# Ledger of designs, part 82: peptides against a protein of PDB entry 3KDP

Target 1, 230 residues: chain A of PDB entry 3KDP
Amino acid sequence: PFLIFIIANIPLPLGTVTILCIDLGTDMVPAISLAYEQAESDIMKRQPRNPKTDKLVNEQLISMAYGQIGMIQALGGFFTYFVILAENGFLPIHLLGLRVNWDDRWINDVEDSYGQQWTYEQRKIVEFTCHTPFFVTIVVVQWADLVICKTRRNSVFQQGMKNKILIFGLFEETALAAFLSYCPGMGVALRMYPLKPTWWFCAFPYSLLIFVYDEVRKLIIRRRPGGWVE

## One batch from the design tools (peptide; made by RFdiffusion4, then SolubleMPNN)

Design b2_p15_8_s3 (from b2_p15_8, 9 letters changed)
Fold by OpenDDE base, seed 5:
Structure b2_p15_8_s3 (fold): chain B 230 residues (1-230), chain A 15 residues (1-15)
Amino acid sequence: as target 1 above (230 residues)
Amino acid sequence: MEELEKIMKEIEEKV
């Protein structure tokens, strides 16, 4: 988010408070739940890691986590952000370079894509209105991310959803996201304004994409062991 | 925009 904010010079897509809510609120319980996952059925057929040659963090893991899944998550968040701004009169092309004027409190005549003028206060309301749906989008794509992290090689359909702690984590992060989004006073306390229920659906295609992508990856690994995809 | 302003006023009144 911040890199695109700087490079494209667009209004801030995700606030610092919402990032803290992700890192401290929604990610902890799901991450802990993975420690209770059952071993994959083929674990005893795998050679032990060679500590001299095999790094814990390898290029494949970095590519998967940051280069693939992390990029799909970011795209989901930005899609939601652009939808909300477009619904409020700001088309994506018009946002390029707009940050400087957007953040200036003395400019009260910033025009949208339709020639409507926006005061500083109105612009900040719309900006903060984007933060909550972006956060919720991250939570929804994290459902898929958590589920795909259950296994390295086996399909989720082969492993199943037997981990009760993981199921609890999915409900906890969702309940927390709903609480932060709809609890009275969160707009003042955290700058998290309530979102339209329809904005939750903006994330679903990306959550599905993550799931399908990883299942296809795992299918390739099962069919061609020792390939570059492992 | 008007709906968002209304929601914000309702939030401010409840705080």
Scores: peptide ipSAE 0.009, ipTM 0.466, DockQ to the pose 0.094
Fold by OpenDDE base, seed 2:
Structure b2_p15_8_s3 (fold): chain B 230 residues (1-230), chain A 15 residues (1-15)
Amino acid sequence: as target 1 above (230 residues)
Amino acid sequence: MEELEKIMKEIEEKV
């Protein structure tokens, strides 16, 4: 998010407070829950990792986590961001380079894509209105990410959803996201303005995409063990 | 803007 904010000079898509709510709030319990996942059925057939040659974090893991899954997550967040701004008169093309004028408190005549003028206060309300839906989009996409992280090779359908701590984590992160989004006073305390319930659904295609993508990946790994995709 | 403010107000009244 922040790299695109700098490179494209667009209004801030995700606030610092919402980032902290992700990192310290919604991600912690789900991440811990993975420690309670049942071992894959083939784990005893795998050779032990060589600590001298086999890195814990390898190029394949970085490519998958940041290059593939993380990009799909970011695309989901930006999709929600662009939908909200477009609903408020700012088409994606018009946002390119707009940040300088957007953030200037002395410019009160910034035009949208339809020629409507926006005051600084109005623009900041719209910006902060994007932060909560972007946050919620990340949480919804994290449902798929958490589920795919249960296994390296087995399908989720083969492994099943037996980890009660992981199920609890999914409910906890969702409940926390709903609380932060809809609790009275969060707009003042955290600049987390309430979102339309319909904006939760903006993330669902991307969550499904992550899930399908990883199941296809795991299917390839099972059919061709020792391939570059593993 | 006015429509967003109305929606925000409706959400605040329902929550």
Scores: peptide ipSAE 0.008, ipTM 0.459, DockQ to the pose 0.102
Fold by OpenDDE base, seed 3:
Structure b2_p15_8_s3 (fold): chain B 230 residues (1-230), chain A 15 residues (1-15)
Amino acid sequence: as target 1 above (230 residues)
Amino acid sequence: MEELEKIMKEIEEKV
């Protein structure tokens, strides 16, 4: 989010508070739940990791986490952001370079894509209106991410959903996201304004895309063990 | 609440 905010000079897509809610709230229990996952059926056919040669974090893991899955997650968040701003009169093309004027409290006549003028206060309300849906989008794509992280090679359909702690984590992160989005006073306390229920569906295509992408990846790994995709 | 809002605002200004 912040990289695109700086490079494209667009209004802030995701607030610091919402980031903290992700990192400290919705991501912790799901991440811990992976420690309780059952071993893959082929684990005893793999040699133990050599701690001298085999890195815990390798280039393949970085490429997958940041270069592939993380990019799809970011695209989902930005899609939701652009939808909300477009519904409020700001088309994506008009947002490029707008940040400087957007954040200037002395400019009260910033025009949208339709020639409507927006005061500083009105612009900040719209900006904060984007934060909660972006956050919820991240949670919805994290459902898929958590499920795909269960295994390296086995399909989720082969492994199954037997990890009760992981299921609990999915419910916990969803319940927390709903609480933060709809609890009265969160708009004041956390600048998390109420979410239209329809905005939850903006993330679903990206969650499905992550799931399908990883199942295809795992299928390739199973068919070609030791390939560049592993 | 006000103190938390202030801390959060300060964090937002630093990030």
Scores: peptide ipSAE 0.000, ipTM 0.315, DockQ to the pose 0.040
Fold by OpenDDE base, seed 4:
Structure b2_p15_8_s3 (fold): chain B 230 residues (1-230), chain A 15 residues (1-15)
Amino acid sequence: as target 1 above (230 residues)
Amino acid sequence: MEELEKIMKEIEEKV
């Protein structure tokens, strides 16, 4: 988010508070839940990793986590951000370079894509209105991310959803996201304004895309062991 | 915008 905020000079898509809510709130329990996942059915047929040569974090893992899944997650968040700004009169093309004027407190006549003028306060309300749906979008795509992280090679359909702690984690992160989004006073305390229920659905295509992408990846790995995708 | 102002007003009234 911040890289695109800087490079494209767009209004801030995700606030620091919402990032903290992701990293400290919604990510912890799901991440811990993976420690309780059942071993893949073929794990005992694999040779032990050589701790001297085989890195825990390799280029393939970085490419998958940041280069593939992380990019799809970011696209989901930005999609939701652009939808909300478009619903409020700011088309994506008009947002390019707008940050400087957007963040200037002394400029009260920033025009939207339809020629409507926005005060600084109005712009900040819209910006903060984007933060909560962006956060919720990240949570929804994290459902898919958590589920795909259960296994390296086995399909989720082969592994199943037997990890009760993971199911609890999915429920907890969703409940926390709903609490932070809709609890009275969160707008004042955390600048997390409530979102329309329809904005939750903006993330679903990307969550599905992550899931389908990983299942296809795992299918390729199973059919062609030792490929570049492994 | 009017809906956002309405949501904000509802938030302010609930606080």
Scores: peptide ipSAE 0.009, ipTM 0.486, DockQ to the pose 0.098

Design b2_p15_8_s4 (from b2_p15_8, 10 letters changed)
Fold by OpenDDE base, seed 2:
Structure b2_p15_8_s4 (fold): chain B 230 residues (1-230), chain A 15 residues (1-15)
Amino acid sequence: as target 1 above (230 residues)
Amino acid sequence: MEELQKIREEIEKKV
């Protein structure tokens, strides 16, 4: 998100407070829950990792985490961001290069895509209105990410949802996201303005995409063990 | 715009 903010000079899509809420709030319990996942049925048939040759973090893991799943997550967040700004008169093309004028408090006549002028205060309201839905979008796509991280090769349908701590983590992150989004005072305290319930659904296609993508990947791994997809 | 202003005003009144 922050790289696109710099390169495209668009209004800030995700606030620093919302990033901290992700990293310290919604990610912690789900991440810990993975330590309680049951071993895959074939784990004892695999050779131990060689500590001298096999990197713990390999290029394939980096490509998967940042290059594939992380990109789908970012696309989901930006989709929600662009939807909200478009509903408020700012089409995606009009946002390119707008940051300089957007962040200038002395410019009170920034035009939207329809020629409506926006004061600095009005622009900051719509910017902060984007932060909460972007955050919620990340939480919704993290549901799929957490579920796909349960196994390396087995389908989620083969492994099942037996990890009660993981289920608790999914409820906890969702409850925390709802609390931060709708609790009175969060708009003043954390700059997290309430979102329309309909904006939660903007993330669902991307969450489904992550899940389907990983199940297809795991299917390929099971059919062709030792391939470049592993 | 008006909807966002109403949401802001409602938040500010509750704090």
Scores: peptide ipSAE 0.024, ipTM 0.645, DockQ to the pose 0.180
Fold by OpenDDE base, seed 3:
Structure b2_p15_8_s4 (fold): chain B 230 residues (1-230), chain A 15 residues (1-15)
Amino acid sequence: as target 1 above (230 residues)
Amino acid sequence: MEELQKIREEIEKKV
């Protein structure tokens, strides 16, 4: 989010405090839960990793995590952001380069895509209104990401959902997201204004996309072991 | 404060 904020010079999609809530709040318990996952059924058919040649983090993992899944997550968040701003009169094309004027407290006549003028205070309320739905979108997409991370080759349907710690992590991150979104005072403390419950569903297509994409990837790996997709 | 709260409530009706 912050890279696009700089490069496209758009209003801030996600606050720094909200990012910390993701990294330290909603991601920690789910990530730890993966250590309690059962081994895949084929694990004893695999040779042990050679610590001299085989990196724990390889180019394929980086490509998958940042280049594929991370991009789909970012697209989901930005989709929610652009929808909210468009509903408030700011079309995506009008946001390009707008940050400088948007963040200037002395400019009280910033025009939207329809010629309506917005004060600094009004603009900041709209900006902070985007932070919570963007955050919730990331959490909903993280459900799929956590589930796909259970296995490297086996389908989730083959592995099953037997990891109770992972299930707990999904509930914990969801409960934390709901708390941060709806608890009184979060708008003042974290600049996270409450969102309509309907915004939780905005992320579901992206969560489903990640799940389907990874299941197809795993299917290809199972059918063509040692391919470039592995 | 009251005006900002009204603006917030109006935006919350949209989002």
Scores: peptide ipSAE 0.018, ipTM 0.549, DockQ to the pose 0.411; fails the geometry check
Fold by OpenDDE base, seed 5:
Structure b2_p15_8_s4 (fold): chain B 230 residues (1-230), chain A 15 residues (1-15)
Amino acid sequence: as target 1 above (230 residues)
Amino acid sequence: MEELQKIREEIEKKV
């Protein structure tokens, strides 16, 4: 989010406080839940890692985590951000380079794509209105990410959803996200304004995309073991 | 715009 904010000079899509709520709030319990996952059926057929040649963090893992899954998550968040701004009169093309005027408190006549003028306060309300749905979008996409992390090679349909701690983690992160989004005072305390329930659905295509992508990847690995995808 | 202002005012009243 911040890299695109700087490069494209767009209004801030996700606040620092909302990022901290993700990293310290919604990610911890789900991540811990993976320690209780059952071993894959083929684990005893795999050779032990060679500590001299096999890195714990390899290029494939970096490519998957940051290059593929992380990029899809970011795209989901930005999609939600652009939808909300478009609903408020700011088309995506008009946002390019707008940051300088957007963040200037002395400019009270910033025009949207339809010629409507926005005061500094009005602009900040809509900006902070984007932060909460972006956060929620990340949580919804994290559902898929957590589920795909259960296995390296087996399909989720083969492994099943038997880990009760993981299921609890999914409910906990969702409940926390709803609490942070809709609890009175969060708009003042955390700049997390409440979102329309319809904005939760903006993330679903991206969550599904992650799930389908990983299942296809795992299918390729099972059919062609020892390939570059493994 | 007006709807977002109303939401803000409601948030401020609840704090």
Scores: peptide ipSAE 0.026, ipTM 0.641, DockQ to the pose 0.178
Fold by OpenDDE base, seed 1:
Structure b2_p15_8_s4 (fold): chain B 230 residues (1-230), chain A 15 residues (1-15)
Amino acid sequence: as target 1 above (230 residues)
Amino acid sequence: MEELQKIREEIEKKV
């Protein structure tokens, strides 16, 4: 998010506070929950990693985590961001280069795509209105990410949802996301303004996309063991 | 705060 904010010179899509809420709030319990996941049925049939030759983090893992899943997650967040700004009169093309004028406190006549003028305060409200749904979008996408991380090879349907700690993590991150989104005073404390319930659905296609993508990946791995996709 | 809430409500009506 921050890289695109700089490169495209758009209004800030995700605040630092919301990033901290993700990294320290919603990700911790889900990540810990994976330690309680049952081993895959074939784990004892796999050769142990050679600690001298095999990296824990390989190019394939980086490609998967950052290049594939992370990009889909970012696209989901930006989709939500663009939807909200478009609903408020700022079409995506109009956002390009707008940051400088957007962040200037002395400019109170920034025009949207329809010629409406926006005060600095109004612009900051809509900006902070984007932060919460972007955050929620990340959480909703993380549901799929957490579920796909349960296994390397087996389908989630084969592994099942027997990990109660993982289920608890999904509820915890969702409850925390709802709390941060709708609790009175969060707009003042964290600059997290409440989102319309409909904006939660902006993330669902991307969450589903991640899930389907990984299930297809795992299907390919099962059919062609030892491929570059593994 | 109250003014920001009014502005928010106006934005929410536009959305």
Scores: peptide ipSAE 0.019, ipTM 0.584, DockQ to the pose 0.568; fails the geometry check

## One batch from the design tools (peptide; made by RFdiffusion4, then SolubleMPNN)

Design b2_p16_1_s1 (from b2_p16_1, 11 letters changed)
Fold by OpenDDE base, seed 4:
Structure b2_p16_1_s1 (fold): chain B 230 residues (1-230), chain A 16 residues (1-16)
Amino acid sequence: as target 1 above (230 residues)
Amino acid sequence: DEWNERVLKLAKEILE
């Protein structure tokens, strides 16, 4: 998210502290949980690691957890970000290069896509309004992403949810999201303004799409072992 | 601090 902010010169979609909360609070536990998933699926059918000699989390698991899932999460977050800004009059194309004027407190007439002028305070409110739903979107998308990555070929319905650590991680990140979203003072401390409960559902269509896509992919793999979709 | 208070007030009004 921060790289896109710099490269595209768009308003900051997610605060640095919030990013740290994601990296340390929400991503780490679920990612580690994948290493301890029960060997019930093809992807998890591996030799038990030696605690003394083997890596705690191997490179493949790290790649899946932090690479693939992280990218999908970021896309989901940016989707929510663009939806919120579009609803407030800032279309995605208009945001490109807008950061300089957006962050200048002395410019109080920044125009949106429809010619409406925005004060610095108004812009910052909209910006900070994006932080919380971005974070929540990541959490909601992560539910689906973590579940689907448990198996390569088996359906989620076949694999089940037996990894207690993963389940704990899902609850932990959800609790953290709720805490950061609704605890008094978070708006000042983390620039995470409270969310309307409806914003929790903004990510659901995306999560569902990813889930359905992955189930279809797995179905194809089962029907055509060794296919190109694997 | 004053700025934060103003922003929070406005944010509350907008988000309601």
Scores: peptide ipSAE 0.023, ipTM 0.602, DockQ to the pose 0.045
Fold by OpenDDE base, seed 1:
Structure b2_p16_1_s1 (fold): chain B 230 residues (1-230), chain A 16 residues (1-16)
Amino acid sequence: as target 1 above (230 residues)
Amino acid sequence: DEWNERVLKLAKEILE
């Protein structure tokens, strides 16, 4: 997220507090839960592997957890961010290079994509309006991402949801998201303004898409071992 | 595996 912010010079999509909430509040418990997740049925049935092979499997799982989830979270978050800003008159292309003027409190006539002028205060409200949906989107995406990352090759439906810690983590992060989104004072304290409950569904198509995509990927891997999709 | 490597590479490019 920060690289896109820096490179594109767009308004900050995710505040520092929300980042901390993600890293410490939403990611930690799920990440720990992976240590308690049951191994894939095919792995469990395998003879004791060479330490090199076990290391490779673990590295792949770690790579999925930290690399792929991070990418998907960023994409989902930015999707929601761009949707929010577009609904407020700022098309994605218009946001490019806008940060300097956006963050200048002395410029009160920043124009949106439709020629409407926005005061600094109005811009900051819109910016902070993005923080909560971005965070919520990450949580919703994590519902799918963490589930799909349980296995490398097996379907989620084959592995099941037996990890109680993971399930607890999903509820915890959802509860935290709800708390941060709707508790009075969070807008002032954390710059996380309340959002309409309908915005929780903004990430659902994306979450479903990545879930389906990963299931298809895994299906291909199962049918064609050693293929390019591994 | 190749897909994973590409995804990881892309993720690093986007996030880091």
Scores: peptide ipSAE 0.000, ipTM 0.198, DockQ to the pose 0.018; fails the geometry check
Fold by OpenDDE base, seed 2:
Structure b2_p16_1_s1 (fold): chain B 230 residues (1-230), chain A 16 residues (1-16)
Amino acid sequence: as target 1 above (230 residues)
Amino acid sequence: DEWNERVLKLAKEILE
């Protein structure tokens, strides 16, 4: 998120402290939970290979998986960010390069995509309104990510939700999201304004899409082991 | 409307 902010020069979608809360509060427990997930039956039956090459492959696979999860989460967050700004008159294309003027407190006539002028205060209200939904979207997307990453080849419906640590992680991140969204003072402390309940559902279509896509991917892998989709 | 007023109030407090 921060890299895209710098490269695209868009208004800041998420505060640094909130990012830290994600890394420490929402990502760590789920990541640990995945480490304790039950092994797939097909993986356990795999013939032993060269320990050195298998270790390297596993490390690469783990790094790729975590990298992909992070990218998917970021995409979900940015989706919500762009939706909120678009609803307030700022289309995605118009946001490109707008950061300098957006963050300048002396410019009070920044125009949106429809020619409406926005004061600095108005812009910051909209910006800070994006922080909480962005965070919540990451959490909601992460629900799907955790479920789909539980297995590489088997369907979630086949493997089931047996890991108590994973379940705990899901509740923990949800509780944290609720706390940060609705606890008094979070708007001042973390620049996370109160969240409209409707925004909890903003990520659901995206999460569902990811889930369906992954289930289809896994189905293809099961039918064609060693294929390009793996 | 109530939500907007709350957000505006918080925003003013933050931006002061």
Scores: peptide ipSAE 0.020, ipTM 0.599, DockQ to the pose 0.049
Fold by OpenDDE base, seed 3:
Structure b2_p16_1_s1 (fold): chain B 230 residues (1-230), chain A 16 residues (1-16)
Amino acid sequence: as target 1 above (230 residues)
Amino acid sequence: DEWNERVLKLAKEILE
C-alpha cells in the first residue's frame, strides 16, 4: 500500500503503524497456527518426491500461488479505498498525481471529479476514513487465505476445520481488527476512523474469490496429478 | 448519524 502511495502519488491508503499491525498482529498467529494443521488425509498415498528436482519446482509453485493470493488481497484493499474515495467525489483516475496538492495544508480548493472544492481538513477526514476499511478488508481477505492454506491438495471440505489453533487465529485477527476499528482513541493514535459496520462486507467478494480460486486449483491438482498447476 | 458524529469528533482531535 505504501509503495503504491509513492508510485502513483495518491492519498495515503493505509498508515504505516496499521501496516505493522497487519504484519505482526494479524499474520503471526495465523502463520503459527498452520504449523499445527493436521496432515492431509492423502499424504501417505503420495509417491516419494525426488529431492533433487521436485524441491525447486515446489518452491516456485508455492511462491507463485502465494504471490497470486497476495495480489488479490492487495486488490481487495485498494478496491475498498477507491470505493470510499469515489463515494466522496474522487474517482480513481483523478487521484493519480493528486498527493502533492492533497497533502498541502495551504491549498484549500482541491477539486474533486465533480468540481467540488475540498479544504485540507475535509481531505484529511476522507483520507483517514479510508484507513480502517482498508485494514479490515485485508483482515477479511486473510480469513480466506488462512483457510485455504490448511491444505496443499485436499479441499477444505475434505480436510475440515479441526485445527483449534487455526480457529483461534481467525478470532484473534478479527478481534484485533475490531479493537483497532472501534476502540476509542484509535482514530487519533493510528489515524483510523471508526468503521461503519457495512464496510466489513465490502471484502467478502474478494474472500470468496480467493476461496473459489484455491478450491478450483486444488480440484485441478486432484484431477491432474503432476500438472503445472501444483 | 452517530458514526458520523464520532468521526467528526475524532477528526477534530487528529487535525489539532
Scores: peptide ipSAE 0.023, ipTM 0.602, DockQ to the pose 0.054

